# Peptides against a protein of PDB entry 6FRK, part 65

Target 1, 411 residues: chain A of PDB entry 6FRK
Amino acid sequence: NEEVLNAMLKEVCTALLEADVNIKLVKQLRENVKSAIDLEEMASGLNKRKMIQHAVFKELVKLVDPGVKAWTPTKGKQNVIMFVGLQGSGKTTTCSKLAYYYQRKGWKTCLICADTFRAGAFDQLKQNATKARIPFYGSYTEMDPVIIASEGVEKFKNENFEIIIVDTSGRHKQEDSLFEEMLQVANAIQPDNIVYVMDASIGQACEAQAKAFKDKVDVASVIVTKLDGHAKGGGALSAVAATKSPIIFIGTGEHIDDFEPFKTQPFISKLLGMGDIEGLIDKVNELKLDDNEALIEKLKHGQFTLRDMYEQFQNIMKMGPFSQILGMIPGFGTDFMSKGNEQESMARLKKLMTIMDSMNDQELDSTDGAKVFSKQPGRIQRVARGSGVSTRDVQELLTQYTKFAQMVKKM

## One batch from the design tools (peptide; made by RFdiffusion4, then SolubleMPNN)

Design b1_p12_7_s1 (from b1_p12_7, 6 letters changed)
Fold by OpenDDE base, seed 4:
Structure b1_p12_7_s1 (fold): chain B 411 residues (1-411), chain A 12 residues (1-12)
Amino acid sequence: as target 1 above (411 residues)
Amino acid sequence: DVEFLLELLNLL
């Protein structure tokens, strides 16, 4: 039993190391899991795999919890949020994402560009802010980030902004001059929250980077970026361990909407390859699909039409990048859809919808759509001509629909 | 809902 436990723990530890979890945390996890598993309960014929998986999950949840409550902005107050992080961490993009997130929630939000070091930093922030209709401040001539940050914060305080986000300079390396500049900015603006932005793709370097920032500035929150890439998110554990600060948000792509509140359990589930069913539910609920209840009721009765399938394709198209949706499904690893396959999959969905746009209401609303087409093959030819596709493409769609309708009848 | 979306996505 101990050999089996050690073998399974070795596999889990290997997978966590391959997920960019720091080796010290993996060692600690292994020891904690060994201490949490009752060997007597393992002897009694309980599902050893489920028991170990539950113990691993529970200990990973503890590693993501710093035991500190996340800072939250106060409604009707002026909340100053300072962003810190290296160049290429996604800091500037994340400032815009956070601003947009609060703006969509009805907060009066603004952005300040205090990055004087990077040429075109202000133009980039201005471009992002303008696209999102977020008010912004910065200078083309002022080189002191303290002056820009102070003036911008004062301006937006006087204009009664509730969320004032300050983007600072990010350098390519941890330099004492960068940390001194960050400290001077922090002292001048007195931020209510300091957010460290970390790139998850830096792997094992996450601990050292996060520690270097925490040792110099009072980081109170962490945002992890680039979780849409090859980064399995293990760096997030390193960030929490090093900063002793909660992860408040994650960046899940390049779009301004590719930003979500951090949830511990879904994140650990995804890290373990269990999928993110909860995040899928949340994304579906955010779509405010009022028609979902009626669809759910039909599905519970084993009814599924071509229209119901069309509406589901519309829903999938509204959920955003298809790679992110698939990456929330158990068993669809991040590798299953390269960025090239996403465009192809979206084009395929759009093609299927275009075929259905050439169907009539009798065909779309039939509880046995495939039988309607099988009884009158001339319908297939009409739809094929109307949508500019082959009769084979229409038959493939009907075959897919039939598989779905059979699945719904088994639910 | 989610189970259906999961199954839908598994078939895409």
Scores: peptide ipSAE 0.015, ipTM 0.478, DockQ to the pose 0.137
Fold by OpenDDE base, seed 3:
Structure b1_p12_7_s1 (fold): chain B 411 residues (1-411), chain A 12 residues (1-12)
Amino acid sequence: as target 1 above (411 residues)
Amino acid sequence: DVEFLLELLNLL
């Protein structure tokens, strides 16, 4: 039994190392899992794999919890949030995502560009802020980030902004000059929260980078970016371990909406390849699919039309990047949708919707849409011409519809 | 609802 436990723990440790979990954390986890497993319970014929997986899950949950309550902004107060992190970490994009998140929640939010080092930093922030309709401050002429940050914070405090986000310079490397600049900015503006932005794709470097920031500035929160890539997120455990600060949000893509509050259970489930059923349920609930009571009633009666399929494709498109949704499904590994396949899948859905936009109400609302087209093949040619596609593309759509309608009839 | 969405996603 101990040999079997050691073999299974070796496989789990290998998978965690391949997920960019730091070797020290993996060793500690292995010891903690060994101490938490009752060998007598393993002898009783319980599923040894499930027991080890549950013990690993519990220990990973503890590694993501720093034991420190996350800072939260106070409504009706002026909350200054300073962002720190390396260049290419997604810091500037994350500032815009966080600003947009709070704006959508009815917070009076603004952005300050205190990045004087990167050419065009202010133009990039201005472009992102303007697209999101977020007020912004910065300078084209002032070179001191302390002056820009101080003036911007004072301006937005006087205008009664509730969320004041300050983006700072990022360097390509850990440089003493970067940390001195960050300290000078932090001392001048006295932020209520300092957010370290970390790129999950840096792998084993996450611990050393997160530690270097925490040793120089009072990091109180972590945001992990690029969790849409090949990064399994093991670096996030290293960031929490090094900073002793909670992960507050994750960046899950390049879109402004590819940003979510950090949830421990879903994150660990995803890290272990178990999927994120809770996050899928939450994402489905956020779509207010309750307005589809009429669709749910039709589905219960085994009725499924081309219009019902069109509405489902609209719902899928509203869920955001299809790779994120698939990555929430157990058994769809992160490798099943390379970033190229997501745009292709969304383009495929848009193509199918464009074909349906050329259908008439009789075709869309028929409980046997495929039979309507099979009885009158001239309809296929009309729809193909109207949508600019081949008759084969329309036949493929009708074949897909028929498969869906057959599944709905079996429910 | 979630099962139907999962099946829909498995077919796409």
Scores: peptide ipSAE 0.019, ipTM 0.544, DockQ to the pose 0.104
Fold by OpenDDE base, seed 2:
Structure b1_p12_7_s1 (fold): chain B 411 residues (1-411), chain A 12 residues (1-12)
Amino acid sequence: as target 1 above (411 residues)
Amino acid sequence: DVEFLLELLNLL
């Protein structure tokens, strides 16, 4: 029994190390799992594999929970949020994502660029803010980040902004000058929250980086970025362990919408390769498919039209990057869609929709669309000419539709 | 429905 436990723990420890979980945390987890598993209870014929998986999951959940309640902004108050982190961590992009998140929730939100070190930092922030219609402040001439941050915070306080986000300078390395500048800014503006932004792709360096920030600045929240890449998110455990601060959000891509509130259970499930069914359900629900009830009702009756398929393709296109959706499915490895395959899949979807745009209502609304085309082959030639595709492309679409409609009839 | 979406994703 102990050999089986040790073998399974070795596999889990290997997978966690391959997920960039810090070696110290993996050792601690191994000890905690061994202490939580009563070897005597494993003698009772319980599924040893499920018990070990549950114990591992429970201990990982504890590692991402610092036991500290996350800071939340107060509605109708002025909330100053200072961002800190290394250059290339995604800090500036994350400031814009957080500002946009609060703006979409009806908060009066603004951005301050106190990054005087990086050439074009203010232009980049201004471009992102303007695109999102977020008010911004910064200077092309002022070189003191304390002055810019103080003036910007005062300006937006006087204008009754509720969310005031201050972006600071990053550096390529842990430099004392960076931490001194950050402390000067923090002392001047007195932020209600200090957010540390960490890149998940830095692997084993996450602990040392997060510790260096926490030792110098009163980090109260963590945001983890670049979780769309090969970064399995193990560095997030290191950030929580070092900062003793909760992860509040995650960045899941380059788009302003690729930003979500951190959820412990889905994150650990994804880290273990169990998928994120809950996050998939939430994304499907966030699409506000008010038409989903009518579709679900049609599906329950085994009815599926070419129009219903078209509407589902529109829904998939609204869900964003297809690679992220697949990465939420249990057993679909993150490698199943290389970045090249995603653009090709989206182009394929758009091609299929363009073919359907050349169909008439009788063809689209038929409960047996393939039979309508099989009875009158001239329809295939019309649709092919209308959409600029081959008759073979239309036949392939109808074949896919027929397969799908047969699956719906079996549900 | 997540199952429907998964099946649709498997057809693409």
Scores: peptide ipSAE 0.015, ipTM 0.507, DockQ to the pose 0.147
Fold by OpenDDE base, seed 1:
Structure b1_p12_7_s1 (fold): chain B 411 residues (1-411), chain A 12 residues (1-12)
Amino acid sequence: as target 1 above (411 residues)
Amino acid sequence: DVEFLLELLNLL
């Protein structure tokens, strides 16, 4: 039993190290799991794998919990949120994502660019803010970030903004001058929350970086960026351990919508390769598929049309990168979709939709679309010509549709 | 919904 435990813990420890979990945390986890497992319960014929997985999961949940309640903005108040982090951490993009998140929730949100160090920082923030219709402040001439931050905060306070996000200068290295500048800005604007933005892709450097920020600035929240399908979430554990501050949000891609509230259970499930069915459900529900009630009702009746399939392809394209969606499915490891396969899968969907765009309403709205085409083969030729594809491509689409319609009839 | 999406993704 101890040999089996040690073998499975070795596998888990390897996977966690491969997921950029700090070696000290992995060692501590291994000891905690060994101490939490009742070897007598393992002897009773219980599924040893499930028991170890549960123990590992429980200890990882504890590593993500700093024991500190996350700061939350107060409605009808002015909430000043200062962003800190290194250059390239995704800080500026994350400011826009957070602003957009709160704006979509009906908060009066604005952005301040107090990054005077990076050329074009204000233009980048302005572009992002303008695209999202978020009010912004900054200067092309003022070089003191304290002045810009103070003026911007005062302006937006006077205009009764509820969420005031201040983006600060990043640096390439942990420089004392950066920390002094951040302290001067923090003292001037007196933020309600200081958010440290960390790039998950820096791996084992996450602990040292997060610690250096926490030792100089009163970091109260963490946002982890670049948690794309290929990003190893283990750096997030290091950030929590070093900052003793909760992760409040994660950035899951390049789009302004690739931003979600941090959920411990889904995150740990994903880190263990168990998938994120809950995040998949939430992401499907966020699509505001009001038309899903009509679809669900059709599906309950075993009805599925080519139009219903087309609408589902549109929904999938709205969910963002396929790699992220597949990375939410248990057993579809993120390695299953090379970057090439995602563009190919999107191109394949778009091709299928283009074929359906050449179908008529009788073909699209038939509960037996494949039979409509089988009874009149001239329809296949018409659709093929209209969409610029082979008759084989149309037959392949109809074969896929038939498989879906058969699955729906079994639901 | 999720099962249908999973089935859809398995067919893609």
Scores: peptide ipSAE 0.020, ipTM 0.544, DockQ to the pose 0.143

Design b1_p12_7_s2 (from b1_p12_7, 6 letters changed)
Fold by OpenDDE base, seed 4:
Structure b1_p12_7_s2 (fold): chain B 411 residues (1-411), chain A 12 residues (1-12)
Amino acid sequence: as target 1 above (411 residues)
Amino acid sequence: DVPFLLELLELL
């Protein structure tokens, strides 16, 4: 039993290392899991795999919890949020994403570009802010980030902004001059929160990077970026361990909407390849699909029409990049996240919808849509001609619908 | 709800 446990823990440890979890954290997790597993309960014939998985899940949840409450902005106050992080971490993009997030939540939000080191930093921020209709401040002539940050913060405080986000200079390497500049900016503007932005794709370097920032600046929050890429998110655990600060948000893509509040359980579930069912629930709920309740009731009664399927395809298309949705589903491996498969999957959905657009209300609203088409094969030919597809494509759609309708009847 | 969307996506 101990040999089997050790073998399974070795596989889990290997998978966590391949997920960019820091080797020290993996070692600690292994020891904690061994201590948490009752060997006597494992002897009693309980599902050893499920028990180990649950123990691993619990210990990963503890590793991502710094034991400190995340800072949250206060409504009706001027909340100054300073961003720190390396160049290429996604810091500037993340400033815009956070600003847009709060703006959509009804906060009076603005952006300050205090990055004087990078040529075109202000133009990039201005472009992003303008697209999102977020007020911004910066200078083309002022080279002191302390002056820009101070003037911008003062301006937006006087204009009663509630969320004042300050983007700072990022360099390619940790330089003492960068940390001195960040400290001078922080001292001048007195931020309510300092957010460290970390690129998840740097793998095992996440710990050393996060530690170097925390040792120089009072990091209170972490945002992890590039979780849509090859990064399996294990670097996030390293950031929490090094900064002792909570992850508050994650960046999940290139779009301004590819940004979500960090949730521990969904994140760990995704890290373990269990899927992100909760993130799907939240994303579905954020779509404010008023018709979802009526659909849910029909589904509970085992009713499912071609129209109901069409509405679900519309809902999926509204959820954003299809690769992100697929990456929330258990069993859709990393190969489905390739940018090539996203366009093809969206084109496939759009093709199916175009076929259904050529159906009539009697066909769409029938609780036995497949039988309507089977009784009158001429309908298949009409729909095929109307949508510019083969009769085979329509038959494939009806076959898919029949599988769904059978699944709904089993729910 | 979500299980159905998951199952829907598994069939796409």
Scores: peptide ipSAE 0.012, ipTM 0.488, DockQ to the pose 0.133
Fold by OpenDDE base, seed 3:
Formats: sequence, C-alpha cells, structure tokens
Structure b1_p12_7_s2 (fold): chain B 411 residues (1-411), chain A 12 residues (1-12)
Amino acid sequence: as target 1 above (411 residues)
Amino acid sequence: DVPFLLELLELL
C-alpha cells in the first residue's frame, strides 16, 4: 500500500512540476498529502486515486490561500490602486480590464499612465481607455512618473473619482532603478492597494520574480495574466507563496472582458484538469440569458426541440472564446485549449447551425425531430442539399439531437 | 441546469 501511494504521489508531483509548481511547494505538498492520508482507510477498498486526488486538491487550496483577506474598494471613497510588474506581464492591459470591470459595476473609474519609460505607453492606455469610455490622465512631455502620478491622483480626487488606477513603468528585468521608481511613486500617491501583475507563462521564474517585487514594495494583491496560454497556472501558487498576498483577479485572454475575479476552488480544479464547473455557472449567469427561463421550463417538462438545441448553440457562441468554455468542462484536457481546436470547434458548431438553418419550422419545433426525419427520409436529402452538406452530416446531427433529447427526458 | 450544459458541451 505504501509503495502504491508513493508511485501515485510521484506521478502527481511530476504533473505539478510540469504545471510550473515550484519544487519546494511540490515537496511540501507531498509531505502534507502523506500526512493527511489514512493508510488504513486506503486498505478498506476505497478508491485510492480519488482519495489522493482529494488530498492533493485540499493541499493546493491551502497553498492558494495566503490567510489574508483581499483589499476591497470602499463605495463613495477615493480608492487609489497602484499597479506594479515587469514589461510584458500584461500590466497595462490589466489596468484597463480592472477599470472596465469597476466601471461596469457603476464605479466612477479612471486611469493614470505613469509609464514614462515605454515609448507609446500613454497612446496605448489612451486607446484602451477611449474604447472603454474610461477617463484617463498622462503626459507626452513630463518624464518624471512621480509628477504624473501625483498630478493625476490629485486631479481625479478633486473630481470625486472612486477608483483611481495608476499604471507604472515596467522593465524587461528586475532592476534596482525600477524598484526605486515604484517606491517613489508609492510614497507620493499613498495607494490604498498595490497590485502585482504576473505573467503565468514564465513558469519556474514566477517565485523568484514575485519574491523580488515583495522584498522591495508592499504588494497587497496579485493579478495573474496569460492563463489562456499553455501555462497551467502553477506559477500562481508561487506568487501567493512569495508575496503572502491574495490573487484578486485573473486574465484569461486579450479581450477587455477576458478578466474575472479569482476563485480558489475553480482555479485548482482547472490546474488539476478537473474542469471549472463553478466558473462555467458564473459565466453563464453573467451572460443574462433571460431566454433561459423559457428553456428551463421546457426542459422540466422533458421537451427538447431542434430549435431549443439551435438556441443553445447560439448561447454557447455568445459565451466568448470556445476554448475557455471547453477548458471549464471536466474531461476536456489541455489539448482542447489549443487555439487550433477552438477554431475547429466553432467551425463544427457553425456547420451544425447551418444544417439547422435549412430545416423548416415543423422539423425545428417537433418534440421528436429525429422521428420526423426517420418517417420521411426525403427531408434529410432536402436539408443536406439546402445546407451544402452530406446526408451523413444531417444524420450525425440528428443522432446528437436524439442523445440530448434522451438526457432531457431523464432529468 | 449546469450539469445539462456540461453534458451538452461534452457531446460537441
């Protein structure tokens, strides 16, 4: 039993190292999991794999929790949020995403560009802010980031802004000059929160980077970016371990809406390839699919039509990048998250919808759509010709529909 | 509701 446990823990430890989890954290997790597993309960014929997976999940949840409550802005107050991080971390894009998130929630939000080092930093911020209709401040002529940050914060305080986001300069490397500039800006503006932005795709470098920032500035919050890439997010554990600060948001793509509040359990489920059912629920609820009440009522009656399936495909297409949605489903491995598979999956959905666009109302609204086609095979040939597909493609669609309609009848 | 959406997506 101990040999089997050690073999299974070796596989889990290897997978966590391949997910960019720091070797010290993996070692500590292995020791904690061994201490949490009752070997006597494992002898009783319980599923050893499920027990180990549950113990690993619990220990990963503890690693993401720093034991510190996240800072939250106060409504009707002036909240200054300073962003820090390396160039290419997604810091500037994340400032715009956070500003847009608070603006959509009815906060009076603004952006300050205190990045004087990067050519076109202010133009990029201005472009993003203008697209989102967010007020912004910056200079084309002032070179001191302390002056720009101080003037911008004072201006927006006087105008009674509630969320004042300050984007600072990044560097390509950890340099003492970057940390001195960040400290000078922080001392001048007295931020209510300092947000460290980290790129998850830097792998094993996450711990060393996060530690270098925490050792120099009072990081109180972390945002992890590029979790839409090949990065499994193990670097986020390293950031929490190093900063002792909570992850408050994650960036999941390039779009301004590819930004969500951090949830511990969904994130660990995704890291382990278990899917994110909770994040899928939250995202489906955010879409305000008001038309879902009528669908839910039909589903409760065991009714499911080809039209109802078409409307669900439209809803899936509205949820954004299909790779993100699939990556939230248990059993769709990381290989489904490749950008190539997203285009193929969306093309497949669009093909199925194009087949249904060639159906008539009698076919679409039938509670037994497959039986309508089976009774009159000439309908399959008509739909196939109308949509430019094979009769086999129409039969495959009807087979999928029949599987769904059978599941609805069992609910 | 959510289990059904998951099963729907697993069949895509």
Scores: peptide ipSAE 0.011, ipTM 0.451, DockQ to the pose 0.131
Fold by OpenDDE base, seed 5:
Structure b1_p12_7_s2 (fold): chain B 411 residues (1-411), chain A 12 residues (1-12)
Amino acid sequence: as target 1 above (411 residues)
Amino acid sequence: DVPFLLELLELL
């Protein structure tokens, strides 16, 4: 039994290391899981795999919890939020995403660009802020970030802004001068929250980078970016361990809406390749797919048309990048969709929609669309000509539709 | 709802 436990723990430890979890944390987790599993209970015929999975899940949840309550802004107060992070971490984009998130919730939100080091930093912030209709401050002439941050914070405090976000210069680990500038900005504006922005794609470097920021300024929150890429998010555990600060949000893409509150359970489920069904449900509900009630009612009656399938393809396209949606499905790891496969999958959906755009209302609204086409083969030829595809491509679509319609009849 | 979308994605 101990040999079987050790073998299963070795597989889990390998998968966590491949997910960019720090080797020290993986070792500690292995020791904690071994101490939490009673070997006598494992002998009683309980599903050993489920017990180990549950113990691993429970210990990962503890590693994401720093034991500190996340800072939250106070309504009707002026809340100053300072952003810190490496160059290329997505810090400036994340400032705009956080500002937009609070604005959509009815907070009076603004942005300050105190990045004087990067050429075009203010223009980039201005472009993002203007697209989102977020008020912004910065300078083309002032080179001291302390002056810009202080003036911008004072201005927006006087204008009764509730959320005041300050973007700072991105840094490299070897630039002590930039770290001093960060401390000077923090001392001048006295932020209510300091947010460290971490790129999940830096893997095993997450611990050392997060520590370097925490050793210089009082980091109180973490935001993890680029969780839409090849990054499995294991570096987030290292950031929490190093900063002793909670993850408050995650960035899940390039769009301003690709930003969500951090949830521990879904994140650990995804990290273990169990999928994120809860995050998928929340994302589907946020899309205000009010048309889902009408579809659910049809599905309950065993009715499914080609039009209903077309509407579902439109809904999938509205959910954002297909790789993100698939990465929320159990068994569809992020590795299944290389960046090439995302464009190909979206092109495949668009091709199927283009075939359906060449169908008539009688074909689209039929409760047995496949039978309509089988009775009159001339319809397949018409649709194929109209959409610029082969008759085989239309038959393949109808075969897929038939599988769905049979599944709906069994629900 | 979500289960059906998941099954739709498995067939694509």
Scores: peptide ipSAE 0.012, ipTM 0.474, DockQ to the pose 0.174
Fold by OpenDDE base, seed 2:
Structure b1_p12_7_s2 (fold): chain B 411 residues (1-411), chain A 12 residues (1-12)
Amino acid sequence: as target 1 above (411 residues)
Amino acid sequence: DVPFLLELLELL
């Protein structure tokens, strides 16, 4: 039993390291999982696999939860939010995304560009803010970020803004001058929240970066960016561990709308490759499609058919930015995301739908569609011929369906 | 790869 547990934990540890989870956190997770698993309960004939999976999931949830309540802005008050982070972290873009998020929620929101170090920082912020119709402040001539931040905060306080976002200078490296500048700005404007923006794509460097910021400035919130790319999100655990601060939002792309509130369960599910069915359900609900309620009810009851998958694919095709949604579907691996423009992803989905169009109602409406095909392999050949694809393409579809249906049954 | 984590959770 201990050898089996150790083998399974070795595999999980390898995968978490490949997901850019810091080696110290992976070791701690391994120890915590070993301590949470009663080996005596494992002897009692409980499904050892489910128990280990649940323990791993539970301990990952604890690593992402700092046990500190996230700061939230107060309606009808002036809330000053200072952004800090390295250059290239997506900080400036994230300021605009957060401003737009609050504006869409009916907050009187503005942006201040206190980045005097980067040439064209103010022009970039001004372009983003103007496109989103967000009021902004900055200077082309003032070089002191403290003056710009102070004047901008005072201006927008006097104009009764509720959300005042201050973007600061980034640097390419951890430099003491950057931290001194950030501290001077923070002391001058007295922010209600300091948001650290971290790029998830920096992998194992996430811990050292997040620690360096927390050791110098009072980081109270974290935003993780570039979770749409090759970043597996393991760096987010490192950021929480180092900052002891909650992740409040994630950046999921380059568009101003590619920004969502952080949810622990969906994030850990995605990190483990389990997909984000809850976020898929939420996005499906946001579409206000009449057929969504019936589908959500089926998902809640752990029922999932090939027809339900087909209907989900139709809904996804209606949603537009397709890459983000595929990454929420279990069994649609990174290979669906990494190699294709949005058009190629749509072509792959349309191919899968064309395979399902060659299935009969008995195959589509079966609660165990894969078992229908496994019992009668001649069905695979029929569907392959009907859709003009290989028997392998049909088997790959059935494998993806099986992975998804198994997850829906575990929810 | 996310598939590897799934496959690993499927091997677990």
Scores: peptide ipSAE 0.000, ipTM 0.368, DockQ to the pose 0.021

